# Peptides against a protein of PDB entry 8YR4: the designs that were tried, part 247

Target 1, 309 residues: chain A of PDB entry 8YR4
Amino acid sequence: PRGSPALQLVVLICLGLMGLERALNVLVPIFYRNIVNLLTEKAPWNSLAWTVTSYVFLKFLQGGGTGSTGFVSNLRTFLWIRVQQFTSRRVELLIFSHLHELSLRWHLGRRTGEVLRIADRGTSSVTGLLSYLVFNVIPTLADIIIGIIYFSMFFNAWFGLIVFLCMSLYLTLTIVVTEWRTKFRRAMNTQENATRARAVDSLLNFETVKYYNAESYEVERYREAIIKYQGLEWKSSASLVLLNQTQNLVIGLGLLAGSLLCAYFVTEQKLQVGDYVLFGTYIIQLYMPLNWFGTYYRMIQTNFIDMEN

## One batch from the design tools (peptide; made by RFdiffusion4, then SolubleMPNN)

Design b2_p28_8_s1 (from b2_p28_8, 20 letters changed)
Fold by OpenDDE base, seed 4:
Structure b2_p28_8_s1 (fold): chain B 309 residues (1-309), chain A 28 residues (1-28)
Amino acid sequence: as target 1 above (309 residues)
Amino acid sequence: MLEDERRLEEEERRERERERLEELLAEL
């Protein structure tokens, strides 16, 4: 935000909190590993209690385990409200100024409600896109990269390769299947619009329908439109299930391959029992934000389409 | 993904339902 040093400071704090979230995403599995190792070694209670307390505190800061946003994420979201409001208002004023610069012929051809809807969609698309890119997409990609680097440096290069292949395949399949699914969703939405338009037209012409005793005919046409809609809805919903199942299979295979390799290295005394627990915990932790990636990708696509219109 | 994408699909459905109700109210 240009012009407010206070909002610039808030943006810097939010970026710092994002960096802290990335650090927590590495530290939480490490502390959990350390607990397992201390338990295995039968370490003194004081050392164990300190490590457990530190882990629980870090886990509270991180959140994530139950779909609950952590304290750091909540604080970031809270601070960002003012930046979002400033950005929204600036975009709204730019759109509104641009609408006033448009020719009178453009305004006479459109209803005031349609113009307001274009302004609201334009504002929501830009502000939403920016928020999703900065707070969801970039952090998720950063966590994946950090995970690959971590496993490549502190584990065998094979673990880094498994994570890289698993995450790359997951992202690629998520994009490809989401793009494929978007066709079914568009067709569903178009048919939903047509089905509702028929119901509205029949209700607006209710006197004419009654005069001709055509009620049964209009009901049957509406039933056929609903059946056609439900056939498209089923394709949309089934494609979503297929996406989720494909994602689950990719993560399951990555978790299986890496867990077996980790178990093997633990049996060879090259890794500790805590490192096995770390691997499983870290992969599950990387998976949690990825579950939203298809939704974010779709939102980004929708927002781009809404900006082009 | 399922519940949250379903929630988002329900929110987008409600938003489309509002937009059409507003279009209908603007035709009356």
Scores: peptide ipSAE 0.020, ipTM 0.558, DockQ to the pose 0.700; fails the geometry check
Fold by OpenDDE base, seed 2:
Structure b2_p28_8_s1 (fold): chain B 309 residues (1-309), chain A 28 residues (1-28)
Amino acid sequence: as target 1 above (309 residues)
Amino acid sequence: MLEDERRLEEEERRERERERLEELLAEL
């Protein structure tokens, strides 16, 4: 971005964080291999616990693959909001200014064709979406229950308890933070519609704006409306980053507790090295569908609100 | 909440921005 050294620094930091994400993608498998080797060699508990803690910390920074945003990805996303907003606002103001520079003949000629296409898309998507949500939410809850039963029967009851507490806390925090976030999303959408209406009213009154040479005044009013919208958009986007980070923390703590306990039982010869690999793989598998649960809950809630209007 | 929800929100936003631009161009 030309003109703000602060935003240029943020872009450089975001590029550095993208490089760090690539480094973590290599380091996490290396530390995982090192844990498996240390377990196989029956290494001393202190070395094993340090390597497990370091692995879980690196996994917390990386996140759980293509679906879970790690700390580094969340930080990058958070910092990028301001860069995106600056770019969006600049493009919107350039388009709006250019529309006000166009000839009256260009405005009068376009009115007839495109308005009708927007109304028909809204109704058909809701029913198909609700069915998709029900068919994904129910299996996800079933997989969690099966997971708790599996760990309670084939592992020590402590593993079933860790998984139960981790998943229950994850679901509860996902619901609570999503409901809290919905307030910011509604406020953003209301201000988006108001900003749109102002742009439309200004363009429909193009002749009056030209008559009074008020183009600069209308552009400044539109700029103020965009700045107000972007203030609400930032709260919405920052609340999403907070949700993702909260989810990542809960899974990170559950993975840490369970991985340390599993490693301890392997050192006591109560479990095999394969059981440690199984635990880590299974927790990641349970986490992948859960990451969509917040999306599903939000979509269900939005569709219910849109049906009441 | 997956990068795909951000992609869906960005696609819904790009569709709303496109629909908004198409409406602004259609009301013109």
Scores: peptide ipSAE 0.019, ipTM 0.554, DockQ to the pose 0.209; fails the geometry check
Fold by OpenDDE base, seed 1:
Structure b2_p28_8_s1 (fold): chain B 309 residues (1-309), chain A 28 residues (1-28)
Amino acid sequence: as target 1 above (309 residues)
Amino acid sequence: MLEDERRLEEEERRERERERLEELLAEL
């Protein structure tokens, strides 16, 4: 970004965080191998517990294997909001300025067909999302129930309880934080529509604006409306990062508790090294669909908000 | 995932902004 050294620094930090994500993708498997080796060698509990805790911490930084849900990714996404907003505002102002340079004849031909297309996309998107939610939510809940039963029968009841508490807390926090976020999205969408309506009105009255040489004034009014919109967009986007980080934290705590308990039972020769591998893999597999659940719940809420307006 | 939805929402928003811009370009 030319003109803001602060935003240039943020871009450099984001690039550094992207490099750190790549390093975590290598370190996490290495620490996992080290745990398997320490379990095989019957290493002292203190060394094993430290290595497990370090692994889970690195896994918390990395996230659920998609890269998008880790602490480092969330921090990158959070920092990138300001860079995106600066870029968006610059593009919007360049286009708005260019639109005021175009001839009225280019304008008169296009209005009526496009409004109808947005309404039709809104309705088709909702129907598609409802179907997609039903086909993803029900299987995800089934996989959780199967997981709880499996760990309760083949492991100790404590493992089934950890999975139950982790997944129940994850789902509850996902719903509550998503509902809390919906107010920021509604406010953002309302201000977006108001900002658009102002741009449309200015461009419809283009002849009047040009007659009064008021182009610079209308560009400044549009800039102020964009800044107000971007203030609400930042709250919406920051609340999303908070949701992702909360979800990552809940799964990280469940993975920590269960992995330490598995490691302890392996040291007591009640479980095999393979059972530790199984638990960690299975929790990560349950996390992947659940991470989409929050996405789909939000997409439905967005489409409901977009249909109410 | 929520970044893929944010990317989908940013792509849908860029597509809605492009459609609003194409609508603004078409309402112009």
Scores: peptide ipSAE 0.020, ipTM 0.556, DockQ to the pose 0.311; fails the geometry check
Fold by OpenDDE base, seed 5:
Structure b2_p28_8_s1 (fold): chain B 309 residues (1-309), chain A 28 residues (1-28)
Amino acid sequence: as target 1 above (309 residues)
Amino acid sequence: MLEDERRLEEEERRERERERLEELLAEL
C-alpha cells in the first residue's frame, strides 16, 4: 500500500509468517520421524523428551491437527485485518469514483439499488480474489513444490515423481471436474431463482389467484418447479460427491504406491521406520489444503465473472 | 471441501435471496 509505511511493514511481517508456515510444514513431519526413530532405537529419555517437546511446540505453531488454525496462521490473519480494511476501502472508493464518471444515461437506466449492488459485488469480488490467491492458492502450490523438492533430495527421485504425478493428476482432475459441475450448479441456481420468482409472484397476486380459484393450479406449477429444481440439485450434489471421491481415490492411490515403496526400502534397510511415518504424515498434510482447491478455483471463477459485470 | 463449499453455496443463496428481495422491493 502506497502512503502507509506501517501497513507496508505489516505486509512484510505477514509474508515472513507465511514463509514460517512453509518451514513448519516441513519441520513438523521431520521431528515426528525423529521421534519414531528414537523410539525404535530405544534412545535415552532425555533425548526423546527434548525431541517430543520440540515437536509439540512446532505443532502448536503450525496447528492443523485439531481443526484449529495454528498460532502463526492466527497471528497472520489478525495482522492482515488492517491491510484488508485498507484495501477494501481503497477498492470501494475507486469503484465509487468510477461510477460517478459513468454517463448520465447509464445512471438513469439503472435503479440506485442495482448500482449499489454492482459496487458491493465488485468490491467483494476483487478483495476476495486477492485474499484467496495470496493466502490459499499460492501457499498450497508452494507447499507442493517444497514437498516435491524435499522428497527428491532426501529420499529418492521416485518419491518426488510419485508426489508430482499424484498432485498434478489431482489438480487437473479437480479443475476439469469443477468446470464440468459448474454447469449443473448454474442450471440449479437459475431454476431456484425461477421457482422463487413464481412463488413470490403468486403470493403478491394472491387476491387474483383467490378470485379465479386458481390456488390448486399455482400449487401444482410450484410443485413441478420444485421437482425440476430437486432434479438439478441432485445432479449438482452428486457431481460434488463424485469430485470428492475422485480426489480421495487419487490421493489414496498415491499414498498406497508411496507407502509400499517406503515399506520396501525399510525392509532393504535403506530407510528407517520413521521415514515411512514421515511420508504418510506429509502426504496427509499436503491433502488438507488441496481438499479446498476446487472451492478456491470456483471462487476465483465467480469473482472474475462478478468483476466483469 | 464439503463444509466451506456448503457455506459458500449458502452465502451465495442468501445473496441471491437478498438480491431478489431488493428487486421485488424496487418493483413495489
Scores: peptide ipSAE 0.018, ipTM 0.540, DockQ to the pose 0.639

Design b2_p28_8_s2 (from b2_p28_8, 15 letters changed)
Fold by OpenDDE base, seed 2:
Structure b2_p28_8_s2 (fold): chain B 309 residues (1-309), chain A 28 residues (1-28)
Amino acid sequence: as target 1 above (309 residues)
Amino acid sequence: MLESELELEKKEREEELAERARELAALA
């Protein structure tokens, strides 16, 4: 973005965050290896607990391996919203200005209904996604129940309780934050339709706009409509980042609590090093479908909202 | 995966914006 030093700084920060993500992708496996080695060597609890806590903190920053987006990725996405909005608004205003520079013959030859048809193409993907969701949601819930039973029987009741609390909190927060987000999305879509209607009305009245030399006035009205839309779009996108970060935090806390407890039981010789690896792998496998569930539930809600408007 | 949602919603919005920009540019 050549016009704002603040947005250039945000782009540089986003590039720095991308570099940090690459560093995390190397550090996380190293810390995981160090945990396995420390467990094998029967290292002191303090060194083990510090390494586990550091690993889980790095995993919280990274995300990905827990199925969730990492803190660094969420922060990058949040910062990028303003850069995207600036770019979008600039492109939309350039296109709208260019449309007003086009010949009267071009405007008379096009049916305003084609501009509306651009809106409707988003709706057809919904029905196939709903079926895929139902077939993934039920198995995911079954896998969670099986996981709780497995950890309760073969490890300790405390592991089953941690998994139960984390999964229940994750699902509850996913639903509550998604319902909260739906209000911002509906408001965004309503304002998008209103912004589109203003563009269509301006283009339908092109002869009148030219007769009164009112092109600059219509461009400014369109700019104001875009700015109002972008204010609602920011709330929608920021609410999604908040959902992802909340999910990442719940997963991170669950992984921390369970990994520390598992490591402790390995130091007490109640569990083997293999059990720690099993726990971590199985928890990651349980969280991975849950993120798809959140995706798909949001996609369904989006598509229902986009079909209602 | 949730990057794929933000990237899918962002890519759907960027593809919808790029398709709107291509349709507006093919309109142009």
Scores: peptide ipSAE 0.020, ipTM 0.523, DockQ to the pose 0.187; fails the geometry check
Fold by OpenDDE base, seed 4:
Order: structure tokens, then sequence, then C-alpha cells
Structure b2_p28_8_s2 (fold): chain B 309 residues (1-309), chain A 28 residues (1-28)
């Protein structure tokens, strides 16, 4: 933010916290591996207790065990509120000033409530897009890259390749299926609005409907509109199930291939038992943010379309 | 499931925005 050193410092702290979240995503599986190895080696209690305490502390900072966001993520989100408010207000004021620069003929042709709704959508779309890019998309891509590098350096190039192929296939299928699904969702929303509009129009014309004894006809037309809506809703919902199942299959196949390979390397004494646990834990950690990626991609796409209009 | 919760949150936000837009249109 230009003009507020305090908000610039908050942005820098938020970026530092994002870096810390990435470090925690690597460290938590490593410490869990180390616990398993220390248990396998029957290591001294003091070393084990320190490693367990450190792991639990890192896991508290990371979160994810109880369905809660981690302490670091919550702290980042809390600090970001002020930056978001400043950005939102600045975008809103820019839109508002631009609206005042528009011709009187443009204002006379539009309802004030429509103009305000366009301004609010524009502000929300810009601020939402920036927040999703910075806090969801970029961090998720960074975690994938860090994961590929980590597995390639500390395990074998084959593990890095499995993670790369699985994540690339997952992302590609998520995009393709989400774009395909968007057609069904748009059709559903259009039919929902048409069904609601018909119900409102029938109720506004209640006297005319009564005069012609057309209540049964209007009810049947509304029923047909509902059935048509439900047919589109089913396609939308079924396409979501297909997306989720496709994502689950890709991760399941990646987990299977990598787990079998890891188990083989453990039998060959090239890896420790803890490395098997690390692999499984890390893949699950990479999967958690990716599960939301389809939703974030759709939200970003919607926000771009709303900015172009 | 998870996309349905964010679709619900988005729908709730769209409804809250539409309700605020109706409140603003009723004040005008």
Amino acid sequence: as target 1 above (309 residues)
Amino acid sequence: MLESELELEKKEREEELAERARELAALA
C-alpha cells in the first residue's frame, strides 16, 4: 500500500508468515519421521521427548489436525484484515470517483441501485481476486514445488517424478473438469432465476389468475419449471461428484505408487521406516490445499469475468 | 462436499450482498 508505512510493514509480516507456513509444511513431516526413527532405534527418552514436544509445537503452528487453521495462518489472516480494508476502501473510492466522471446521460439511463451494485461487485472482485491469488493459489503452487524439490533431493528422483506427475495431472484435471462443470452451473443458475421470476410474476398477477381460474395451470407450469431446474441441478451436482472422485483417484494412485516404492526402498535398507511415514504424511498435507483449488479457480474465473463487465 | 461448503458460503455472501443491495434500494 503506497502512503502507509505501517500497512507496508504488515504486508511484509504477512509475507514472512506465508514463508513460515511453507517451512512448517516441510518441517512437520520431517519431525514426525524423526519420531518414528527414534522409536524404531529405541533412542533415549530425553531425545524422544524433545522431538515429540517440538513436533507438537510445530503442528500447533501449522494446524490442520483438528480441522482448524494453524496459528500462523490465523495470525496472517488477522493482520491482513487491515490491509484488505485499506485496499477495498481505495478501490471503492477509485470506482466512486470514476462514476462521478461519467456523463450525465450515463447516470440518467441507469438506476442508482444498479450503479452501486456494479461498484460493490467491482470492489469485491478485485479484492477477492488479489486475496485468492496471494493467499491460496501462489502458496499452493509453492508447496507443490517445494515438495517436488524435497522428494527429489532427500529421497530419489523417482519420488519427485511421482509427485510431479500426480500434482500436474491433478491440477490439469481440476481445471478441465471445473471449466466443463461451469457450463452446467451457469445453466442451472439461469433456470433457477427463470423459475423464481415465473413464480413472482404469477403471484403479482394473482387477480388475473383468479379471474380466469388458471391456478391449476400456473401450478403445473411452475412444476414443469422446477422439474427442468432439478434436471440441471442434478447435472451440476453429478459433475461436482465426478470432479471430487477424479481428484480422489489421482491422489489415491499417487499415494499407492509412492507408498509401494517407499516400502520397497525400506525393504532394501535404502530408506528408514520413518521415511515411509513422512511420504504418506507429506502427500496428505499437499492434498489438503489442492482439494480447494477447483473452488479457488472458479472464484478467480468468476472475478475476472465480473471485472471485464 | 468441500466445494459445496464454499458454494454455500459464496451463496450466503451473494444473498447478503443482494440483501444489502435491497436495503440500499429501499432507502433510496
Scores: peptide ipSAE 0.018, ipTM 0.482, DockQ to the pose 0.270
Fold by OpenDDE base, seed 5:
Structure b2_p28_8_s2 (fold): chain B 309 residues (1-309), chain A 28 residues (1-28)
Amino acid sequence: as target 1 above (309 residues)
Amino acid sequence: MLESELELEKKEREEELAERARELAALA
């Protein structure tokens, strides 16, 4: 981005964070292997606990195994919001300015096809949501229940309690934060529609705008509308990053508590090394689909409100 | 992955902006 040294610095930081994500993707498996080796060698508890804590910390930074919801990813996405908004606004203003430079003949030939695109987005969202509820949400809830039962029966009641508390807290926070962020999304969408309407009205009145040489005035009004939109978009996007980070933190704490407890029971020869691997793998598998739960909860809530009107 | 809703809405908006930019570039 030419003209904003602050945004250039943010881009460089984001590139650095992307490099860190790649490093974490290598380090996390290495630390995991080291834990398995230390467990196999019956290493001292202090060395094992330190390695487990370090692994979970690296896993918190990475996020759930994919990096898509890790602290580093969330920080990158948070910082990227401003870069995106700058780029979007610049492109939108260039498009809008160029549309006002086009001939009257072009404006008269344009079909009002914009209404159709809103309808298609609505219908695709409902169908996708129902499919996701059936194929991801319900199975994930079942897997959580099965996991709680399994860990309670075959490991120790404490493992079942950790999973129960972790998943209950995760789901509750996901719902509460999703409801809280829905107001920002609605405000954003309303302002987006108002910004689009202003652009359409200006282009429909192209002859009048040309007659009064008001192109620069209409571009500035559109710029103000975009800035107002971007202020709401930032709140929506930042609230999403907060949700993802909250989810990552809850899973990270559950993974830490359970992994330390599992490692301890392996040192006491009450569990096998395979049980440690199973616990960690299972928690990560539960976490992956749950990352989408907030999205789908909101879509359900939006569609319910749209069906009541 | 909730990033991918904002990234999907973002990618849809970036694709919509890129499609509009291509439509504009095809008219120029």
Scores: peptide ipSAE 0.023, ipTM 0.537, DockQ to the pose 0.238; fails the geometry check
Fold by OpenDDE base, seed 1:
Structure b2_p28_8_s2 (fold): chain B 309 residues (1-309), chain A 28 residues (1-28)
Amino acid sequence: as target 1 above (309 residues)
Amino acid sequence: MLESELELEKKEREEELAERARELAALA
């Protein structure tokens, strides 16, 4: 972005974070291998626990292949919001300015019905997403129940309890934070519609705007409306980052508790090294659908809010 | 999640902006 050194710095930080994500993608498997080796060698508990804790910390930073955005990805996305908003606003103002430079004949030839067709695409998407959610919710809940039963029967009741608590906390936080986010989304959409209505009204009154040479005034008024919109958009997007980070934290804590407990039972010769690998893989597999579930739930809520406005 | 919704909202908005920009450029 030319003209803001602060936004240029943010872009450089985001590029650095992208490099860090690539490094984490290599480091996480290496640390995982080191855990397997330490378990095989029957290494001291303190060394094993430190390596497991370090692995889980790196996994928290990476974000799992679980469809959970990692801390680094969330931080990158959070920082990128300001860059995106700056770029979007600049493009939108350029388009709006260019529209006011176009001929009256162009404005008179435009069918008002094209603006309505964007609203109709929202409605068909909701029904499809609702069906998709219902068909993914039930299997995901079934997989969680199967997972709890499996770990309770084949490992220990403590593993089943960890999975139960983590999944229950994950689902509860996903719902609560999503409902909280819905307020910001609704406020954003209401302000978007108001901003769009101002642009349409200015363009419908193009002759009057030209007669008074008020093009610069209308562009400035539109800029103010966009800035107000972007303030609400930032809250919506930041709340989404918070949701993803909260989900990642719950996954990270569950993975930490379960991995430490599993590693301990392997050192006690109650479980094999293969059981540690199985636990980690299975937990990751359980969290993948849950992350998509939360996305689709939010998409449906978004589309319902978009239909109400 | 964020990337898929922000990429879907961004892709829907980039598709709306690109459809608006194509509607604007097809009308230009």
Scores: peptide ipSAE 0.019, ipTM 0.526, DockQ to the pose 0.220; fails the geometry check

